# Designs tried in a protein design run: peptides against a protein of PDB entry 2V3S. Part 103

Target 1, 95 residues: chain A of PDB entry 2V3S
Amino acid sequence: PISLVLRLRNSKKELNDIRFEFTPGRDTAEGVSQELISAGLVDGRDLVIVAANLQKIVEEPQSNRSVTFKLASGVEGSDIPDDGKLIGFAQLSIS

## One batch from the design tools (peptide; made by RFdiffusion4, then SolubleMPNN)

Design b2_p28_4_s2 (from b2_p28_4, 23 letters changed)
Fold by OpenDDE base, seed 3:
Structure b2_p28_4_s2 (fold): chain B 95 residues (1-95), chain A 28 residues (1-28)
Amino acid sequence: as target 1 above (95 residues)
Amino acid sequence: EEEEEEREEERERILEESLSRKKFEVVP
């Protein structure tokens, strides 16, 4: 399995690392993304973008060691999006 | 229509399998 870390801010704007494994052929990017949402770890509005980037990283884990992407939920937030601070952005990486 | 239904059923099975096996470790 591929060991992954999803780094993003929670509802209190605290930065957390979410560690999980992805097994190609058994897991799907959309499935894992939906589970993240069901667990309250990802905003439901971010299903598409999380799934897309998760798919990207698991297809080429050696080349895509880290992927940072803009969240849909962050666009209408009060804070200005900032990829360096992961405000309105999330990061997927290989652990 | 039958082909589309079969594809959708497969997607649903794969989705359910993925959801049932996922565990997350949250590190603050």
Scores: peptide ipSAE 0.497, ipTM 0.818, DockQ to the pose 0.641
Fold by OpenDDE base, seed 1:
Structure b2_p28_4_s2 (fold): chain B 95 residues (1-95), chain A 28 residues (1-28)
Amino acid sequence: as target 1 above (95 residues)
Amino acid sequence: EEEEEEREEERERILEESLSRKKFEVVP
């Protein structure tokens, strides 16, 4: 399995690390993304972007050690997006 | 058409399996 960390801010704007494993051929990017949403860890509006980037990193985990992407929920929010501070952005990385 | 239905069922099965097994550890 691939050990991953999803770093993003919670509802209190606190930065958290979400650790989980991904098993190719058993897990799917869409399935894991939906589970993150069901757990209240990811906004439902971010399903597409999280799934796309999760798929990207698990396809080539050796070459893609970290990916940072803009959240749809961040664009629709009142805060100004900032990838350096992970405001309106999230980061997936290999542990 | 049968092959398409079989692929759809497999995708649904894999999705359900992924959702059922996933565990997350939240670190503040």
Scores: peptide ipSAE 0.497, ipTM 0.818, DockQ to the pose 0.707
Fold by OpenDDE base, seed 5:
Structure b2_p28_4_s2 (fold): chain B 95 residues (1-95), chain A 28 residues (1-28)
Amino acid sequence: as target 1 above (95 residues)
Amino acid sequence: EEEEEEREEERERILEESLSRKKFEVVP
């Protein structure tokens, strides 16, 4: 399995690392993303972008060691999006 | 039509299976 870390801010704007495994051929990017949403760890509005980037990283984990992407949920916030601070952005990386 | 239904059932099965196995560790 591929050990992954999803780094993003929670509802309190605290930065957390979410660790999980992805097994190619058994898991799907969409399925894992939906589970993240069901667990309250990802905003439902971010399903598409999380799934797309998860798919990208698991397809070639050696080439895509880390991907940072803009959250749909972040654009409506009062804070200015900042990829460096992961405000309105999340990061997927190989553990 | 039946073939399409079978493919849909397979997709749903894969999704459900994937969801049921996920476990997340949150590190503050």
Scores: peptide ipSAE 0.500, ipTM 0.818, DockQ to the pose 0.685
Fold by OpenDDE base, seed 4:
Formats: structure tokens, sequence, C-alpha cells
Structure b2_p28_4_s2 (fold): chain B 95 residues (1-95), chain A 28 residues (1-28)
């Protein structure tokens, strides 16, 4: 299995690392993304972007050690998006 | 129409298969 870390801010704007495993051939990017949403860890509006980037990293985990992407939920927020501070952005990385 | 339905069912099966019990560890 691939050990992954999703770094993003929670509802309190606190930066957290979410650790989980992805098993190729069993797990799907969309499925895991849905589970993240069901767990309240990811906003439902971010399903597409999280799934897309998760798919990207698990396809080439040796080459894609980290991917940072803009959240859909962050666009309509009051805070100014900042990839360096992960405001309106999230990061997926190989653990 | 039948082909479309089959594709949709396959996608749903794949999704359901992946929706196994996932444990997420949240680290502050």
Amino acid sequence: as target 1 above (95 residues)
Amino acid sequence: EEEEEEREEERERILEESLSRKKFEVVP
C-alpha cells in the first residue's frame, strides 16, 4: 500500500495532516475521496479536485512525491488563497 | 442505452468496492 498524507486546514483553520493508505487495484481515488468527505475531513465541494490529485499521485508515487492544489471550497471563502500557507489549498504527499 | 447503463453500473461497483472501511489518522 501507498502511505499518503493529506495536509489541509480544518474548520477551525488549523493545519492538520491526515494519514491514510491507498492500495492500488483495490482503492480508487474517487472512493477514498468520498470516504474523506464522509469522515468530515474534506469538504464535499472538493471531491473532484481531491480525487484528481489523488489519482495523479497514486499513479506515479515515485515521481509525484507531493502535489499542492487549489480547493473549490476555498474559492468562495473570505480568506485570500495562499498555497504557501495552505489557505484555500491542500497538499497530498507520499509519507 | 444498455451500454450506458452497463458503464454506470461498473463505475458504481468500482466505487462501492473502494468504499471499504478506511481509517484516517489526524495529526495536529
Scores: peptide ipSAE 0.500, ipTM 0.818, DockQ to the pose 0.529

Design b2_p28_4_s3 (from b2_p28_4, 21 letters changed)
Fold by OpenDDE base, seed 1:
Structure b2_p28_4_s3 (fold): chain B 95 residues (1-95), chain A 28 residues (1-28)
Amino acid sequence: as target 1 above (95 residues)
Amino acid sequence: DLEELLRRLEEERRLAEALAKKRFVVEP
């Protein structure tokens, strides 16, 4: 299994690390992304972008140790998006 | 094509819910 960390801000704008394992052949990027949403850890509007980047990192974990991406849910936020501060952005990385 | 996309989405959603466990560890 691949040990991953999803770093993003929660509803209180606090930065959290979400650790989980991904098993190729058993798990799918879309499925795990849906689990994250069901758990209240990811906004439903971000399903597509999270799944796409999760797919990217699990396909080439040796090449993609970390991927940072813009959240759809952050576009309409009051804060200015900032990838360095992970405002309106999230980051997936290999643990 | 849209119909197929929606079908796959629903299937994945149902599967994820059925297999849902405490697979996530949240750290501050």
Scores: peptide ipSAE 0.505, ipTM 0.842, DockQ to the pose 0.383
Fold by OpenDDE base, seed 5:
Structure b2_p28_4_s3 (fold): chain B 95 residues (1-95), chain A 28 residues (1-28)
Amino acid sequence: as target 1 above (95 residues)
Amino acid sequence: DLEELLRRLEEERRLAEALAKKRFVVEP
């Protein structure tokens, strides 16, 4: 399996690392993304972007060691999006 | 029809989700 880390700020704006494994052939990017949402770890509005980037990283984990992407849920927030601070952004990386 | 099939898929998805093992570890 592929060991992944999703770095994302929670509802209290605290930065967390969410660790999980992805097994190609058993897991799907969309399925795992939905699990993240069901667990309350990802906003439902971010399903598409999380799934897309998860798919990207698991397809070629050697080439895509880290991907940072803009969250749909972060656009309407009061804070100015900042990829460096992961405000309105999340990061997927190989553990 | 398609609507019924989608309903069934959603139900199966919910069941699978409920049975899914805890797979996430959250670290500060």
Scores: peptide ipSAE 0.526, ipTM 0.845, DockQ to the pose 0.392
Fold by OpenDDE base, seed 4:
Structure b2_p28_4_s3 (fold): chain B 95 residues (1-95), chain A 28 residues (1-28)
Amino acid sequence: as target 1 above (95 residues)
Amino acid sequence: DLEELLRRLEEERRLAEALAKKRFVVEP
């Protein structure tokens, strides 16, 4: 399986690393993204963007070691988005 | 249309829940 880390700020604005495995052929990007949402780790509004970037990284994990992307929930938030601080952004990477 | 998209998403969600395991480890 592919070992991944989703770096994302929680509801308290604290940066967390969410570690999980992705098994090609058994897992799907959309399915795992739904699990993240169901676990309360990702905002439901971010399903599409998380799934898209998860798909991107698992397709070519050797080439896509890290991807940073803007969250839909961040745009609607009160804080100014900042990819360097992962405010309104999240990062997926190979652990 | 939007309704069909939402239906598909809901179906995917139900499938994911059925297959879901405690797979996430959160590190502060």
Scores: peptide ipSAE 0.517, ipTM 0.842, DockQ to the pose 0.358
Fold by OpenDDE base, seed 3:
Structure b2_p28_4_s3 (fold): chain B 95 residues (1-95), chain A 28 residues (1-28)
Amino acid sequence: as target 1 above (95 residues)
Amino acid sequence: DLEELLRRLEEERRLAEALAKKRFVVEP
């Protein structure tokens, strides 16, 4: 399995690392993304973008060690999006 | 107040659910 870390801010705007494994052939990017949403760890509005980037990293984990992407849930937020501070952005990386 | 309490409870629920599924590990 592929060991991944999803870094994003929680409801208190604190950065958290969410560690999980992805097994090709058993897991799907959309399925795992839905699990993250069901656990309340990812906003439902971010299903598409999380799934797309999860798919990207699991297809070539050796080449895509880290991917940072803009969250749909962050666009309408009061804070200005900032990929460096992961405000309105999340990051997927290989553990 | 009640709103603050509910927010805290929801956060605890999310963490508990993640642990119960034995899929996600949340770290600070």
Scores: peptide ipSAE 0.503, ipTM 0.836, DockQ to the pose 0.258

Design b2_p28_4_s4 (from b2_p28_4, 15 letters changed)
Fold by OpenDDE base, seed 5:
Structure b2_p28_4_s4 (fold): chain B 95 residues (1-95), chain A 28 residues (1-28)
Amino acid sequence: as target 1 above (95 residues)
Amino acid sequence: DAAAALAAARRQAELEESLARKRFVVVP
């Protein structure tokens, strides 16, 4: 399996790492993304963008060691999006 | 207060355990 870390801010704006494994051929990017949403760890509005970037990193984990992407849920937030601070952004990486 | 803090900590631990049993481990 591929060991991944999703780094993003929680509802208290605290930066957390979410560790999980992805097994190609058994898991799908969309399925795991839906699990993240069901667990309350990802906003439902971010399904598409999380799934797209999860797919990207699991396709070629050796070359795509880290991907940072803009969240749909962050666009209308009170805070200005900032990829360096992961405000309105999240990061997937290979652990 | 201390009692409320303890209760909140218990709830958080239960949530994290539940998430870990499924797939995810949250690291603050």
Scores: peptide ipSAE 0.529, ipTM 0.841, DockQ to the pose 0.241
Fold by OpenDDE base, seed 4:
Structure b2_p28_4_s4 (fold): chain B 95 residues (1-95), chain A 28 residues (1-28)
Amino acid sequence: as target 1 above (95 residues)
Amino acid sequence: DAAAALAAARRQAELEESLARKRFVVVP
């Protein structure tokens, strides 16, 4: 399995690391993203972007060690998006 | 039809199994 970390600010704007494993052939980017949403860890509006970037990193985890991406939920938020602070952005990385 | 129903049931079972299997560890 691929050990991943999703770094993302929670509803209290606290930056958390969400650790999980991805097993190619058993898991799908879409499925895991849906699970993240079901767990209340990811905003439902971010399904597409999380799935796309999760797919990207698990396709070539050795070359894609980290991907940072803009959240759909962050664009409409009150705070100005900032990839350096992961405001309106999230980061997937290999653990 | 039966084929569609079976496919849907399988997808649902797979989703439920995936949800049960997955453990997210939140590190503050």
Scores: peptide ipSAE 0.538, ipTM 0.848, DockQ to the pose 0.560
Fold by OpenDDE base, seed 3:
Structure b2_p28_4_s4 (fold): chain B 95 residues (1-95), chain A 28 residues (1-28)
Amino acid sequence: as target 1 above (95 residues)
Amino acid sequence: DAAAALAAARRQAELEESLARKRFVVVP
């Protein structure tokens, strides 16, 4: 399995690392993304973007060690998006 | 309707099963 870390801010705007494994051929990017949402770890509005980037990193984990992407849920927030601070952005990386 | 309700129930059961199998570890 691929050991991954999803780094993003929670509802209190605290930066957290979410560790999980992804097994190609058994797991799907969309399925795992939906599980993250159901667990309350990702906003439901971010299903598409999280799944797309999860797919990107797991298809070539040796080349795509880290991907940072803009969250749909962050656009309507009061804070200005900032990829450096992961405000309105999230990051997936290989552990 | 009943058919839609049953379909939703099945989806929920499948989701709950997947959640039981998946372990997310949150690190502050």
Scores: peptide ipSAE 0.537, ipTM 0.849, DockQ to the pose 0.354
Fold by OpenDDE base, seed 2:
Structure b2_p28_4_s4 (fold): chain B 95 residues (1-95), chain A 28 residues (1-28)
Amino acid sequence: as target 1 above (95 residues)
Amino acid sequence: DAAAALAAARRQAELEESLARKRFVVVP
């Protein structure tokens, strides 16, 4: 399995790491993303972007050690998006 | 039946939440 970390801010705007394993051939990027949403860890509006980037990193984990991407849920927020601070952005990385 | 479909959807959501709790570890 591939050990991953999803770093993003929670509802209190606190930065958290979500650790999980991804098993190619058993798991799918969209399926795991839906589980994240069902657990209340990811906003439902971010399904597409999370799934796309999860797919990208699990396809070539040896070369894609970290990917940072803009959240759809962050666009309408009052805070100015900032990839360095992960405001309106999230990051997937290999553990 | 709409009521049956809603019940099935809720059961599926609960299952997914249970699986997610087992899969994901939140680290502050």
Scores: peptide ipSAE 0.534, ipTM 0.846, DockQ to the pose 0.304

Design b2_p28_5_s1 (from b2_p28_5, 10 letters changed)
Fold by OpenDDE base, seed 1:
Structure b2_p28_5_s1 (fold): chain B 95 residues (1-95), chain A 28 residues (1-28)
Amino acid sequence: as target 1 above (95 residues)
Amino acid sequence: SMDEALRRFMERHNIPASEFEKLRASRV
């Protein structure tokens, strides 16, 4: 399995690391993204972007050690998106 | 429920049950 970390700010704007394992052949990027949403860990509006970047990492985990991506849910927020501060952005990385 | 979904996610992805409250606090 691939050990991943999803770094994302919660509703209180606190940065959190969500560590989980992805098992190729059993898990799919789309499926895991839906699970994250169902669990309340990801906003439903971010399904597409999370799935795309999760797919990117699991395809080549050795080369794609970290990916940062813009959240659809962050665009309408009060704060200006900032990838460095992970405001309106999330990060997936190999642990 | 959302809590049940979280528990299922944790089980499927090898996250210790002790992390439940932490993950709950991580919700968006």
Scores: peptide ipSAE 0.849, ipTM 0.976, DockQ to the pose 0.930
Fold by OpenDDE base, seed 4:
Structure b2_p28_5_s1 (fold): chain B 95 residues (1-95), chain A 28 residues (1-28)
Amino acid sequence: as target 1 above (95 residues)
Amino acid sequence: SMDEALRRFMERHNIPASEFEKLRASRV
């Protein structure tokens, strides 16, 4: 399996790391993204962008060690998006 | 429920049960 870390801010704007394994052939980027949303770990508005970037990292984990992407949910937030601070952004990386 | 979904996610993706409260706190 592929060991991944999803880094993003919670409702209190605290940065957290969510570590989980992705099993090729069993898991899909779309399916795992839906699981994350169902568990409350990702905002439902971010399904498309999370799935796209999860697919990118799992299809070539050796070359795509880290991806940072803008969240749809972050656009409506009170804070100005900032990729360096992961405000309105999230990051997926290989652990 | 959302808690049940979290538990299932943890089980499927090899996350130790001890991480449950931490993951709940990380919810968006």
Scores: peptide ipSAE 0.849, ipTM 0.975, DockQ to the pose 0.932
Fold by OpenDDE base, seed 5:
Structure b2_p28_5_s1 (fold): chain B 95 residues (1-95), chain A 28 residues (1-28)
Amino acid sequence: as target 1 above (95 residues)
Amino acid sequence: SMDEALRRFMERHNIPASEFEKLRASRV
C-alpha cells in the first residue's frame, strides 16, 4: 500500500495531517475521495480536485512525492488563498 | 453518520482507532 498524508485546514483554520494508506487495485481515487467526504474530512465541493490529485500521486508516487492544489471550497472564503500557508489549498504527499 | 463513515475509513485505510478523536478535530 501507499502511505499518504493529506494536509489541510479544519473548520477552525487549523492545519492538520490525515495519514492513510491507499491500496492500488482495491482503492480508487474517486472512491477514497468520496470516503473522505463522507467522513467529513473533505468538503463535498472538493470531490473533483481531490480525486484528480489523489489519482496523480498514486499513479506515480515516486515522481509525485507531493502535490498542492487549490480547493473549490476555499475560493470564496474570507481569507485570500495562499498555497504556501495552505489557505484555500490542500496538500497530498507520500509519507 | 459521519462518525460511522470515519470509523470505516480508518479501518479500511489502516488508521489506528486511537486516532479517531484527532481526525474528528480535523474535519472541514
Scores: peptide ipSAE 0.849, ipTM 0.976, DockQ to the pose 0.927
Fold by OpenDDE base, seed 3:
Structure b2_p28_5_s1 (fold): chain B 95 residues (1-95), chain A 28 residues (1-28)
Amino acid sequence: as target 1 above (95 residues)
Amino acid sequence: SMDEALRRFMERHNIPASEFEKLRASRV
């Protein structure tokens, strides 16, 4: 399995790391993204962007060690989006 | 419920049960 870390801010704007394993052949990017949303770990508005970037990293985990992407849920927030601070952005990386 | 979904996620993706409260705090 592929050991991944999803880094994103919670509702209190605190940065957190969610570590989980992705098993090729059993898991799909779309399915795992839906699980994350159902668990309350990802906003439902971010299904498309999370699934796309999860697919990217699991396809080539050795070349795509880290991907940072803009969240749809962060666009209308009061804070200015910032990929360096992960404000309105999330990050997936290989553990 | 979200708690039930979180438990299932943890089991499927090899996350120890001891991490449950930490993951709850990570919710968006």
Scores: peptide ipSAE 0.849, ipTM 0.975, DockQ to the pose 0.929

Design b2_p28_5_s2 (from b2_p28_5, 8 letters changed)
Fold by OpenDDE base, seed 4:
Structure b2_p28_5_s2 (fold): chain B 95 residues (1-95), chain A 28 residues (1-28)
Amino acid sequence: as target 1 above (95 residues)
Amino acid sequence: SMDDALRAFMERHNIPASEFEKLKASRV
């Protein structure tokens, strides 16, 4: 399996790392993204962008060691998006 | 429930049960 870390800010704007394994052939980027949303770990508005970037990292994990992407849920937030601080952005990386 | 979904996610993706409260605190 591929060991991944999803880094994003919680509802209190605290940065957290969510570590989980992705098993090729069993898991899909779309399916795992839906699981994350169902668990409350990802905002439902971010399904498309999370799935796209999860697919990117798992299709070539040795080449795509880290991806940072803009969240749809962060665009209309009170804070100005900032990829360096992961405000309105999330990051997926290989553990 | 959302908690059941979290537990299911943890089980499927090899996350120790001890991480449950930490993951709840990570919710968006």
Scores: peptide ipSAE 0.851, ipTM 0.976, DockQ to the pose 0.943
Fold by OpenDDE base, seed 1:
Structure b2_p28_5_s2 (fold): chain B 95 residues (1-95), chain A 28 residues (1-28)
Amino acid sequence: as target 1 above (95 residues)
Amino acid sequence: SMDDALRAFMERHNIPASEFEKLKASRV
């Protein structure tokens, strides 16, 4: 399995790391993204972007050690998006 | 429920049960 870390801010704007394993052949990027949403760990509006970047990191984990991506849920927020501070952005990385 | 979904996610993806409260606090 691939050990991943999803880093993103919670509803209180606190940065958190969610560590989980992705098993190729059992898990799909789309399926895991839906699980994350169902668990309340990802905003439903971010399904597409999370799935796309999860797919990117698991297809080439040696090359894509870290991916940072803009959240759809962050666009309508009051804070200006900032990839360095992960404001309106999330990050997936290999653990 | 969301809590049931979280427990299921943890179980499927090898996250220790002890992380449950921490993960709840990380919800968006």
Scores: peptide ipSAE 0.851, ipTM 0.976, DockQ to the pose 0.930
Fold by OpenDDE base, seed 5:
Structure b2_p28_5_s2 (fold): chain B 95 residues (1-95), chain A 28 residues (1-28)
Amino acid sequence: as target 1 above (95 residues)
Amino acid sequence: SMDDALRAFMERHNIPASEFEKLKASRV
């Protein structure tokens, strides 16, 4: 399995790391993204972008050690998006 | 429920049950 870390800010704008394993052949990027949303760990508006970047990192984990991406849920927020501070952005990385 | 979904996610993806409250606090 691939050990991943999803880093994103919670509803209080606190940065959190969510570590989980992705098993190729059993898990799909779309399926795991839906699980994350169902668990409340990802905003439903971010299904597409999370799935796309999850797919990117799991298809070539050796080459894509970290991916940072803009959240759809963060665009309309009061804070200006900032990839360095992960404001309106999330990050997936290999643990 | 979201809590049930979280528990299921943790089980499927090898996250220790002890992390439940931490993950709950991580919710967006």
Scores: peptide ipSAE 0.851, ipTM 0.976, DockQ to the pose 0.928
Fold by OpenDDE base, seed 3:
Structure b2_p28_5_s2 (fold): chain B 95 residues (1-95), chain A 28 residues (1-28)
Amino acid sequence: as target 1 above (95 residues)
Amino acid sequence: SMDDALRAFMERHNIPASEFEKLKASRV
């Protein structure tokens, strides 16, 4: 299994790390993204971008150790998006 | 429910049950 960390801000704008395992051949990027949304850990508007970046990191985990991506849910927020502060952005990384 | 979905996610992805409240606090 691949040990991953999803870092993103909660509804109170606090940064949190969600650690979970991805099993190639059993899990799919699309399926796991849907699970995260159902659990309330990811906004439903971010399905496409989370799935795309999850696929990227699991297909070549040795080369793609970390990916940072813009959230659709953050575009219309009150705060200006900032990838360095993960405002309107999330990060996936290999733990 | 959303809590049931979280528990299912934790079980499938090898997250200890003790992390449940922490993960709830991380919800978006």
Scores: peptide ipSAE 0.850, ipTM 0.976, DockQ to the pose 0.931

Design b2_p28_5_s3 (from b2_p28_5, 12 letters changed)
Fold by OpenDDE base, seed 4:
Structure b2_p28_5_s3 (fold): chain B 95 residues (1-95), chain A 28 residues (1-28)
Amino acid sequence: as target 1 above (95 residues)
Amino acid sequence: SMEEALREFMRRHNIPESEFDALLEARV
């Protein structure tokens, strides 16, 4: 399996690392993204962008060690998006 | 429920049960 870390801010704007394994052949990027949403770990508005970036990292994990992407949910937030601070952004990386 | 979904996610993706409270805090 592929060991991943999803880094993003919670509802209290605290940064958290979510470590989980992705199993090729069993898991799909969209399926796992839906699971993350169902678990409350990702905002439902971010399904498309999370799935796209999860697909990118799992299809070539050796070359795509880390991806940072803008959240749709972050656009509607009160804080100005900032990729360096992961405000309105999330990061997927290989652990 | 959301908590049940979280537990299932943890099981399927090999996350230790000890992480449950931390993941509850990570909810968006």
Scores: peptide ipSAE 0.843, ipTM 0.974, DockQ to the pose 0.940
Fold by OpenDDE base, seed 2:
Structure b2_p28_5_s3 (fold): chain B 95 residues (1-95), chain A 28 residues (1-28)
Amino acid sequence: as target 1 above (95 residues)
Amino acid sequence: SMEEALREFMRRHNIPESEFDALLEARV
């Protein structure tokens, strides 16, 4: 399995790390993204972007150690998006 | 429910049950 960390801010704008394993051949980027949404860990508006970046990192985990991406849910937020602070952005990384 | 979905996610992806409360707080 691939050990991953999804880092993003919750509804209170607090940064959290979600650690989970991705099993190639069993899991798909789309499926896991849907699970994250169902669990309330990802906003439904971010399905596409999370799935795309999850796919990217699991395709070549040794080369893609970390990916940071802009959230659709963050565009309409009151705070200005900032990838360094993960405001309106999330990060996937290999644990 | 969302909490049931969270527990299922944790089970499928080898997240320890001890992380449940932390993940509840991580919800968006």
Scores: peptide ipSAE 0.844, ipTM 0.974, DockQ to the pose 0.925
Fold by OpenDDE base, seed 5:
Parts: sequence; structure tokens; C-alpha cells
Structure b2_p28_5_s3 (fold): chain B 95 residues (1-95), chain A 28 residues (1-28)
Amino acid sequence: as target 1 above (95 residues)
Amino acid sequence: SMEEALREFMRRHNIPESEFDALLEARV
């Protein structure tokens, strides 16, 4: 399995690391993204972008050690998006 | 429930049960 870390801010704007394993052949990027949403760990509006980037990192984990991406849920937020601070952005990385 | 979904996610993706409270805090 691939050990991943999803880093993003919670509803209190606190940064959290979510560590989980992705098993190729069993898991799909779309499926895991839906699980994350069902668990309340990802906003439903971010299904597409999370799935796309999860797919990217699990396809070539050696080449894509870390991916940072803009969240749809962050665009309309009060804070200006900032990839360096992960405001309106999330990050997936290989642990 | 969402908490049940979280527990299932943890089980399927090899996250220790000790992380449950921390993951509740991580919810968006």
C-alpha cells in the first residue's frame, strides 16, 4: 500500500495531517475521495479536485512526492487563498 | 452517521483507532 498524508485546515482553520494508506487495485481515487467526504474530512465541493490529485499521486508516487492544489471550498472563503499557508489549498504527500 | 463513516475509513485505510479523536478534530 501507499502511505499518504492529506494536509488541510479544519473548520477552525487549524492545520491537520490525515495519514492513511491507499491500496492500488482495491482503492480508487474517486472512491477514497468519497470516503473522505463521508467521514467529514473533506468538503463535498472538493470531490473533483481531491480525486484528481489523489489519482495523480498514486499513479506515480515516486515522481509526485507532494502535490498542492486549490480547493473549490476555499475560493469563496473570507481569506485569500495562499498555497504557502494552505489557505484554500490542500496538500497530498507520500509519507 | 459521519462518525461511523470515519471509523470505517480508519479501518479500511489502516489508521489506528487511537487517532479517532484527532480525526474528529480535523473535520472540515
Scores: peptide ipSAE 0.844, ipTM 0.974, DockQ to the pose 0.928
Fold by OpenDDE base, seed 3:
Parts: structure tokens; C-alpha cells; sequence
Structure b2_p28_5_s3 (fold): chain B 95 residues (1-95), chain A 28 residues (1-28)
């Protein structure tokens, strides 16, 4: 399995690392993204962007060690989006 | 429930039960 870390801010704007394993052949990027949403770990508005970037990292985990992407849920927020601070952005990385 | 979904996610993706409280805090 592929050991991943999803880093993103919670509802209190605190940064958290979610560590989980992705098993090729059993898991799909779309399926895992839906599970994350059901668990309350990802906003439902971010299904498309999370799935796309999860697919990217699991396809080539050795080349794509880290991917940072803009969240749809962060666009309407009062804070200015910032990829360096992960404000309105999330990050997937290989553990 | 969301908590039930979280426990299922943890089980399926090999996350130790000890992480449950931390993941509750990570909710968006």
C-alpha cells in the first residue's frame, strides 16, 4: 500500500495531518475522496479537486512526492488564499 | 453517522484506533 498524508485546515483553521494508506487495485481516487467526505475530513465541495490530485499522486508516487491544490471550499472564505500557508489549499504527500 | 464513517475509514485504511480523537479534531 501507499502511505499518504493529507494536510489541511479544520473548521477552526488549525493545520492537521491525516495519515492513511491507499491500496492500488482495491481503492480508487474517487472512492477514497468520497470516504474522506463522509468522515467529515474533507468538504463535499472539494470532491473533484481532491480526487484529481489523489489520482495524480497514486499514479506516480515516486515522481509526485507532494501535490498542493486549491480548494473550492476556500474560494468564498474571508481569508486570502495562500498555498504556502495552506489557506484555501490542501496538500497530499507520500509519507 | 459521521463518526461511524470515520471509524470505517480508519479500519479500511489502516489507521490505529488511538488516532480517533485526533481525527475528530481534524474535521472540516
Amino acid sequence: as target 1 above (95 residues)
Amino acid sequence: SMEEALREFMRRHNIPESEFDALLEARV
Scores: peptide ipSAE 0.843, ipTM 0.974, DockQ to the pose 0.938

